# Peptides against a protein of PDB entry 3ZOQ: the designs that were tried, part 60

Target 1, 223 residues: chain A of PDB entry 3ZOQ
Amino acid sequence: QLLQDSWWNQLKEEFEKPYYQELREMLKREYAEQTIYPDSRDIFNALHYTSYDDVKVVILGQDPYHGPGQAQGLSFSVKPGVKQPPSLKNIFLELQQDIGCSIPNHGSLVSWAKQGVLLLNTVLTVRRGQANSHKGKGWERLTDRIIDVLSERERPVIFILWGRHAQMKKERIDTSKHFIIESTHPSPFSARNGFFGSRPFSRANAYLEKMGEAPIDWCIKDL

## One batch from the design tools (peptide; made by RFdiffusion4, then SolubleMPNN)

Design b2_p15_4_s2 (from b2_p15_4, 7 letters changed)
Fold by OpenDDE base, seed 1:
Structure b2_p15_4_s2 (fold): chain B 223 residues (1-223), chain A 15 residues (1-15)
Amino acid sequence: as target 1 above (223 residues)
Amino acid sequence: SEYDAARLAAEAKFA
């Protein structure tokens, strides 16, 4: 499936660059010889669900879940029927405390994506059981460009940056136009140090309302 | 064509 026209217009030059061609050739080999996640058809799901023009909020992750059946091409999200990973459980706990949403019986964040929440990992593929195995292979350059073109957009974006890795991208964001919500990562190792109580969901909606935009319905229905 | 390039680049089909 081709990227939506709005993203294609912003990213088409990247796909012609040597780094991306090399990345693509690498991925062809990886998917042929290794078990790679997510499914190749799901790699660009974040861009498929949320067009360039429709982006309201960006939530940055690092790389996909590396267990069977987990990753669905959206940061922090897992396919229905998959046990919620610890970080995602903490996200839902904060969601509940922040705006009163019930804890969903699944881990799919597709409903957020469809409303304009770009759930972007900085690296879009991973080998089974090998976290960060595709780090430094070219994805970061593409996803940096995604952040750049959003930063250049006139219509403001809200960037939610959990943890130091995501926060390193702040230098690419024009904070005179765009809003940034920062806290520690939702991981059990860091959530109690600032993520819990950070109320990113209500804060994001407050910014959206200030801009005259419809807020995100963050509450996720059971399946 | 631009469409062909787009397909080759953006369609993540790795067999």
Scores: peptide ipSAE 0.036, ipTM 0.712, DockQ to the pose 0.021
Fold by OpenDDE base, seed 3:
Structure b2_p15_4_s2 (fold): chain B 223 residues (1-223), chain A 15 residues (1-15)
Amino acid sequence: as target 1 above (223 residues)
Amino acid sequence: SEYDAARLAAEAKFA
């Protein structure tokens, strides 16, 4: 599947660069020789669901879930029927406390993506059972460019940055135009140190309303 | 063609 025109216009130069061609060759080998997640057709789902022009909010993750059937090309999201990972459970707990949404019976965040929430991992692939196995192979340069072109966009974006890894991207974001919501990571190891009670969902919607834009319907319906 | 190049670059099919 081709990228939407708006993303293609922003990223076409990257795909012609040596680093991306090398990444692509690496991925060809990896998908042939290893079990890699997500499905190769789903790698760019975040960009497929949310066009460049339609981005309202960005939520950064590190890399995809590395268990069978989990990753669907969206940060923190899992396919329907998959047990909710601990971090996602905590996201839904905060969602419930923040704006009163019920905890859904699945972990798919596609409804957020369709509303303009770019669910972007900084690394877009992973080997089965090996977290961060594709770190430093070229994805970070592409996803840095995604952040850059959003930062350069005139229409403001809200960046939700959970944890140190995501917050390291702050230097790439023009805070004179864009808004940043920061807290500790939703992981059980860090959630009680600031994520819980951070109310990122209501705060994001408050910014959207200030900009005269429609808020995100963060509540997720059961399937 | 430009379209062919775009498809090669933007489609994530590796296996």
Scores: peptide ipSAE 0.035, ipTM 0.704, DockQ to the pose 0.020
Fold by OpenDDE base, seed 4:
Structure b2_p15_4_s2 (fold): chain B 223 residues (1-223), chain A 15 residues (1-15)
Amino acid sequence: as target 1 above (223 residues)
Amino acid sequence: SEYDAARLAAEAKFA
């Protein structure tokens, strides 16, 4: 799939840079020799579902789920029929407590993406069973640029930054123009230390309404 | 062309 014009206009220069060409060559080898997630056609799903101009909210993840059938190119999201990972379960628990949504019977966050929630991982691929295996190979430079061009956008964006990894990107965000929602990570190891009760969904919608934007319908219907 | 570059970049057909 071709990138939407709005993203292409923002990122086209990156794809011509040596680092990305090297990344692409690495990925060719990896997909040929290893089991890599997500499917190569799904790598840029976050950008496919949410155009540059349509971004309202950004939720940053680290890298894709590394189990079979899980990753679908959207941070924290899993394909329908896949058991919800612990962090995602906690996200839905907070969603329920925050704004009263029912826990969905699947883990797909596509409905969020279609409404303008950019579900972006900082690293967009991973080897099966090997978390962070593609860290430091070039994805971070591209995704940093994605954050940068959103920060440079005139229309404000809401960045939801769960955990220290995501929060390290705050320095790239113009906080005079954009809004930040921070808490601990939804992981079972950290959720009780601040994620639960952080109410990121209602807070995001409050910002959207304040700037005259339509709020996100965060509730996810069963399939 | 930009289209060709976009295709090469975004259509991640690595295998």
Scores: peptide ipSAE 0.036, ipTM 0.718, DockQ to the pose 0.021
Fold by OpenDDE base, seed 5:
Structure b2_p15_4_s2 (fold): chain B 223 residues (1-223), chain A 15 residues (1-15)
Amino acid sequence: as target 1 above (223 residues)
Amino acid sequence: SEYDAARLAAEAKFA
């Protein structure tokens, strides 16, 4: 489905470039010949739920979950009814420790997205069972542009960068205007090395309040 | 139109 006007105005030039046309042709083949996640209609959900102007916080992921029914076009988020992946479980554990939220009975982060949390993966599609299978095919150039146009925005943004992959994008962010929250990744492999106790949710809200903006209601209600 | 261009360029409908 079509992007909202605010994102279209920022990204329309990218869609005319050869790299994106090649990416689209690749995706057409992939979706036709293999099982690709998320559903093609959900690829741009992060941009659909959070307009360019409404972005308050960005949480960068790598690429979508590659299991059936998991990915919904939002970084770290899974559709209701889907077992919470390990990283997401750890996110909710930190959320609970940070600001006292209960752990929800589902893994959908749509409520965050609707409040201005851009849940952006750097790669927006994946083959079933093949992590990073669409790495280096063009998505990164588009998502880099997304980061760039947000960095160029006058109204400040908070970037939450978990792990090295996300942190590599720091060079694209104007830290004179925007705030960065960094820690290790919520993955079980790294969460104990800095993610737990990093308190990204309260820190983000503290910055929002300092800016005179409404904080994010990070707590997620059960379905 | 811009809408038509958006549809052709940005619509995520591959299947």
Scores: peptide ipSAE 0.036, ipTM 0.713, DockQ to the pose 0.021

Design b2_p15_4_s3 (from b2_p15_4, 9 letters changed)
Fold by OpenDDE base, seed 5:
Structure b2_p15_4_s3 (fold): chain B 223 residues (1-223), chain A 15 residues (1-15)
Amino acid sequence: as target 1 above (223 residues)
Amino acid sequence: SEYDEEELAYESLFG
């Protein structure tokens, strides 16, 4: 099966639907004829690293980085050895100001994912050098379902929604059970309008503590 | 590598 058991139980019906079969066939052609990111084996890394039952926090992105060697199937994250993109640099600046973490010498957020931070993009593939090239091809329907099944989960989830694109998903989240942390996007074009000083990391941990759960260790070690 | 053994065991989207 395509996913680990906990996610497969929640999503298996989606993979049988026509929209996903059409998406899959499109992707087969794209990967054969174009340079597509991330590697096909890494498309579902967010779900591989963080099981359905282990999700504590969700951070939504739009689509993967479109440069060589960057995308690793996790929102905002880049593989070790890759220069940190501007938005990620700002995320680490806020992390430092919020809870005192040092800025790491790499941009991999895998340590967050392994602790229960679902780093989900709404679109999971992109053509090299062409941002949003796979928008509207079917990914959004699958990722909407991911949000839906998390919203339906009894155990509460914290959703961190940076910018308008992510915030448009609020209508799918049961706020009687789940917590929302909102601010402007970490992009250089918007970070100074609300992202800086929003302290999403300490706020997320405060909610986790109220729920009786272990907080996230947001600090990232150098490699 | 930062990738785990379980991740490598999952099916590829393309077989």
Scores: peptide ipSAE 0.014, ipTM 0.482, DockQ to the pose 0.025
Fold by OpenDDE base, seed 3:
Structure b2_p15_4_s3 (fold): chain B 223 residues (1-223), chain A 15 residues (1-15)
Amino acid sequence: as target 1 above (223 residues)
Amino acid sequence: SEYDEEELAYESLFG
């Protein structure tokens, strides 16, 4: 079984559809002929770490980091030992200013994922050195379905939508049930236009507390 | 490692 039970029950029908079979065949060729990230075993790490029922917060990314050893199947996250990319550095700067967390000595966000933060990219694979090389190949249909089944869930979810790409998914989210936190992207090209000072971490926890749920411990320990 | 054996037991897309 490709996914754990809670996600499998929500998504199993997608994996039988022609679009996904075509995507899978394409990916088989890509992984055989090119260097593709992340490792094929890590593609669905976001769903492995955070079950469907345990999702509290969703942070949407676009596609994986395309450098060696970076991508680990979680949006914005990098494997330990990898230097923090610029956007991630800015995320940690905002985290520090928002709720006082120290900047960790690594870039792994696994601790967030284990607490119910779904770190989902809309496209789940990429060719080495070629950003968005797997855009429009079928991943977006699957990840749209992930957003849809979360939107249909009765228990509320908090969606953090940084930048235009993520915000385009807002139309799929039932805002009568779910909460949206929006700002510009943490990229150096946009962070000073609204991301800094947006305080997404404290705002997310404020919603969780109002819902009677445990807040996220956003602070990341050094390794 | 941040990955536990249960996580590693999940089937991959190509497994």
Scores: peptide ipSAE 0.014, ipTM 0.485, DockQ to the pose 0.026
Fold by OpenDDE base, seed 1:
Structure b2_p15_4_s3 (fold): chain B 223 residues (1-223), chain A 15 residues (1-15)
Amino acid sequence: as target 1 above (223 residues)
Amino acid sequence: SEYDEEELAYESLFG
């Protein structure tokens, strides 16, 4: 099966629907005819690293990085050895200021994913050099369903929503049960308008502690 | 700039 059991139980019906079959056929052509990111085996890495039951925090992105070797199937994350993109640099600056973490010498957020931070893009693939090239092709319907089934989960989730695109998903989240942390996007074009100083990491851990959950170790070790 | 044009183009979509 495509996903591990906990996610498969929540999403298996989506993969049988016409929209996803059409998306799949489109992706087959795209991957065959041009350069698509991430690697096809990494498309669902966010769901592979963080099971449905283990999700503690969700961080939403738009679509994958579209440069060579960057995207690894996790929002905002880049493979080791890849230059940190501007938004990611700002994320680490806020992390340092918020809870005192050192800025890592790489951009991989896999350690967050393994602790229950779902690093989900709303669109899971992209053409090289063409941001949003796979927007409106079916991914949004699947990722909306991911948000929906998390919203329906009994155990609360913390949603970190940076920027307008992510915040538009708030209508799908039961805010009577789940916690929302909102700010402007970490992009250099918006970070100084509210992202810096928003302290999402300490705030997320405060909510986790209130829930009786183990906090996230947000600090990332050097490689 | 410390950032290349491709990175800036990507980031500009999220502002």
Scores: peptide ipSAE 0.020, ipTM 0.606, DockQ to the pose 0.419
Fold by OpenDDE base, seed 2:
Formats: structure tokens, sequence, C-alpha cells
Structure b2_p15_4_s3 (fold): chain B 223 residues (1-223), chain A 15 residues (1-15)
């Protein structure tokens, strides 16, 4: 099956719906005719690294990086050896200022994912060099469902929503059960308007501790 | 600006 059991049980019906079948056919054509990122095997990496039951924190992104070798199926994350994009650099600056972590020598956030941080883009594929090229093709409906089933989960989740795009998903989140951390986007264009100093990492861990859960080790080891 | 804040935020992910 496409996903591990915990996610499959939540999402299997989506994959049978016409919208996803249309998306799938589009993607088959795109991957055949264009250079598409990430690798098709990595599209669902966020769900592979973080099971439905293991989700503690969600960080929403828009769509994958569209440069060669960058995207690895996790929001904001880049493969080791890849130059850190500006927004990711700002994320690490805030991480350092927030909880004292050193800036890692790579941009892979896999260690977060393995601890229960769902690094979810709302759109899961992109054409090389063409940002948002797969916007409105069906991914948003699936990823909305991902947010919905997490919102419906009894065990609380912390949603970190950077920028307006992510914050538009707030209406789908049951705030009687779940926690939301909002700020401006880590982009250089917006980070100084609220992202810096927002301390999302310590705040997330504070919520986890209140829930009786283990905090996230946000500090990333060098490779 | 010719871009809204969200579009600028997205583009800034790459440079």
Amino acid sequence: as target 1 above (223 residues)
Amino acid sequence: SEYDEEELAYESLFG
C-alpha cells in the first residue's frame, strides 16, 4: 500500500476519489515529460517519517523546493549537501536564538520528522524551476484531509503556522483540543515582522510538556 | 510591490 497503516487507515478513501485519480494521471504525465521534484518515491516522505499516531507537531509549508537535489518530501527541509535556502537559514537563526541550538552544517530536518514533527507541504510536487506549478491540481484537497484527520484526533497536536498561506488552514483545526503557534513567515521578506522572536520551538515544547509528552529535540547534529 | 507578501515569502525560499 502507498502509506503506512496509521496514515492509510485515515486517508485510504481519498486515494479512491476522482480528484486524486486525476492528480495521479497528471503527475504520471508530468514525471514522464518534465523534471519534477521531489523524486516520486519521496513525495510522501512526511507521512513516511511521521506516522499518524506519532505526530506531535505540524509545520506547514507551501510546495517543494524546485531546484536540483533540494526537495526531500519534507517542508522547508533540504537534502544534506544542499545549500540552506534563505527561509531555512532564518528558521535556524530563530532556533538558535530561541533555545540555543547551533546552526547545523546541513539543512535536513529528518531528525525532527523522526521525532513526530510532520513537515507537511500543502502541495507535494513541483516542476523544476517553476514555483507553484502544481498548485490547484488536487494536492491541497488531500493535505486538507490530512489536517482534518489530525484535527479530529483525540491526542492533541501542535500546529505551527508561518505566514498567511499556512494560517488559512486554521479554520480546519479544532482549537479546543489542539494548539496553534502563529507568526509571520521565516522568509527574509517577512521574518522581521514577527517570525524572529516568536520562539516556536520552546513554545511547542512547553505545550508538549503540559500534555505529558516528551519534548522535541530541535537541535540538529552535524553530518 | 508587484508581489503580495505571500508570494514574496514563497520566492524567498529559493534566494
Scores: peptide ipSAE 0.024, ipTM 0.617, DockQ to the pose 0.195

Design b2_p15_4_s4 (from b2_p15_4, 7 letters changed)
Fold by OpenDDE base, seed 4:
Structure b2_p15_4_s4 (fold): chain B 223 residues (1-223), chain A 15 residues (1-15)
Amino acid sequence: as target 1 above (223 residues)
Amino acid sequence: SEYDEALLAAEAKDA
């Protein structure tokens, strides 16, 4: 799949490596023989919506939603018309409490992506109904490289790390240049243990303003 | 949800 010039310049060497070629061949078989999410055209949507140079904030997820019509290649985001998953509902609850946004009637986070919020899963594909089915197949090496090249960027980035899986990537981030916002995961099983009240949206905007950058308009309009 | 439960189960393996 073709990437924007800014991401291509950062990642082109990865696509020539054996691990990625093996991943690509695996994915060809998987998409041919199984129901895989997201749609193959949407795998790199996070990179399509948010160029390397335009990244202001990164929100890490694990792998895509594995139900029909849900995943759209953006972490935590679901296509319009899809019922909001519990974690996403909690994200919007925190958004409302943090900065007063109304809860939208859909779950698409595309408006965030277009403003420079990289909504990146560490694994970019999944089999229908089988969470983590594509774990350990090569995606993690590519997405680690995405984190690495952002960490190496001179212009600072804000990394929002919800839960232990995302927080494990902290060691790859140069905290002398970049900012970290950490809390428990927005899942109903963990949100009350630190996610609620963490105010990641206002905190992210505070960092952006300190850097002289435009804040994110986190409020999502109804469709 | 099934997704959230699976995610938390995966995180629990890191403990």
Scores: peptide ipSAE 0.037, ipTM 0.710, DockQ to the pose 0.365
Fold by OpenDDE base, seed 1:
Structure b2_p15_4_s4 (fold): chain B 223 residues (1-223), chain A 15 residues (1-15)
Amino acid sequence: as target 1 above (223 residues)
Amino acid sequence: SEYDEALLAAEAKDA
């Protein structure tokens, strides 16, 4: 899939490597033979909505939602009209308590992406009903490179790392330049152990203001 | 909830 210029310049070498070619061939078979999410045209939506130069904040997820109509290529985000998954509901609860935003009537985080919030999963595809089914197939190498090139960027980035899986990526981030916001995962199984009250949204905006950048409007309007 | 459970399980496995 073709990326916009800023990401292409950073990642073009990856797409030429054998691991990605093998991944690409695997995905062609998977999409042809099974139900794979998200839609193939939506796989790189995170990069489509947020250019390399425009990234202000990164929110890492693991892999896409594996239910019908849910995934739209952005971590934690669901298409409009789709019931909000439990973790997303908790994200909005924290958003409300943190900065006073109303709970939206949908689960699309596209408005964040358009403002420079890179909503990146470490694995970008999944089989229907089979969480982590595309783990270890090559996506992690590409998404690691995405983290690397952002870490190498001169202009600082804020990384929001919810849960242990995301926090494993901290070793790839130059904390002399970039900021890390960590807490437990918003999942119902872990949210009460640190996610609630962590105030990642106001903290991210505080860093942005310190950098002389415009804050994110985290509040999501109803559709 | 199935997604959240599977995600947490994966995190636990990688921890």
Scores: peptide ipSAE 0.071, ipTM 0.737, DockQ to the pose 0.376
Fold by OpenDDE base, seed 2:
Structure b2_p15_4_s4 (fold): chain B 223 residues (1-223), chain A 15 residues (1-15)
Amino acid sequence: as target 1 above (223 residues)
Amino acid sequence: SEYDEALLAAEAKDA
């Protein structure tokens, strides 16, 4: 897919590499033979909504939701009209307790993305009903590069790393320049072990203010 | 959910 100039300048070399060409060929077969999410036009929505230069915060997910109509190319986010998945419900519960936001009547996080929150999954596609079905096929190498070029950026970034999978990426982040917010995952299976009460939203805004940047308006209005 | 269970399983493999 076509990327905006700021990301293209950072990632163009990746798209010429054999691993990405193999990934692309795999995806062509998958989209032709299987039901794959998100829509092929939405795969890079995280990069479309948030330019390289505009990234303030990164929230890492694993792979897209695998149910019909859910995934919209943004980590943890679902299209309007879609029931909020359990992890997303917990994210909004923490948001409410952290900074007092109302729980929205939808699950779209596009408003965050437009403010500079890069909602990045490490794997960007999935087969219907088969979580992690596209793991180890090349996406991780590309998304690692995304983390790398952000780490190399002079202007600081806040990385929010929920759960062990996301936290494994910490070794790629220059913590002399960038800020890390870590907790357990918002999943019902782990949220009570540290995610609830971690206050990632107020902490992220505190770092932004320290940098002299505008905070994120994390509150999401109803549609 | 299936998604949350799969995610938990993936995280458990990292331990």
Scores: peptide ipSAE 0.022, ipTM 0.622, DockQ to the pose 0.362
Fold by OpenDDE base, seed 5:
Structure b2_p15_4_s4 (fold): chain B 223 residues (1-223), chain A 15 residues (1-15)
Amino acid sequence: as target 1 above (223 residues)
Amino acid sequence: SEYDEALLAAEAKDA
């Protein structure tokens, strides 16, 4: 995929590096021989919807949903018409309890992305039915660079880090400039151990207001 | 879900 926004200036050098070329070749084979999610045209949707300069909030995920029609190229997000996965349901439950939003009848988080919420997975592709099948193939180096260039940005960013995997990236974030919101993961296995009641949405907006920025409208309308 | 289980396993490795 070709990036045509402010991300290109930040990442263009990465795409010329051997690791990414190898990743690309691997992906070509994978998409040809396997069912890979998301659609190849959607791999960089997070960067397409949220430019480098427009990032206000980052929500890190691990890798895409591996079921048919689910992955949208945005962390935790699913295409309209797709049943909301358990973690996403819990996200909406927390959203409701945090700031009073109704539970939407779909799972698309595109409205967040369009407002400056970078919904980034650390690994951007997956084989059907095989979670983390593309772990360690090169995506992490690219997405680490994405985190790095955001950390280096002068204008502050809010990083929402759910779970240990995301929190491992904290070492890459300059906490003297940027804000971190941490809790357990929204997964049913961990949500009751800290995610519920963590109020990441109101906390993020509070930081945005302190910075003189417009808050995120986290509430998602029905389709 | 399978996704959540795999995520949990990955998080456990990073513990």
Scores: peptide ipSAE 0.020, ipTM 0.634, DockQ to the pose 0.362

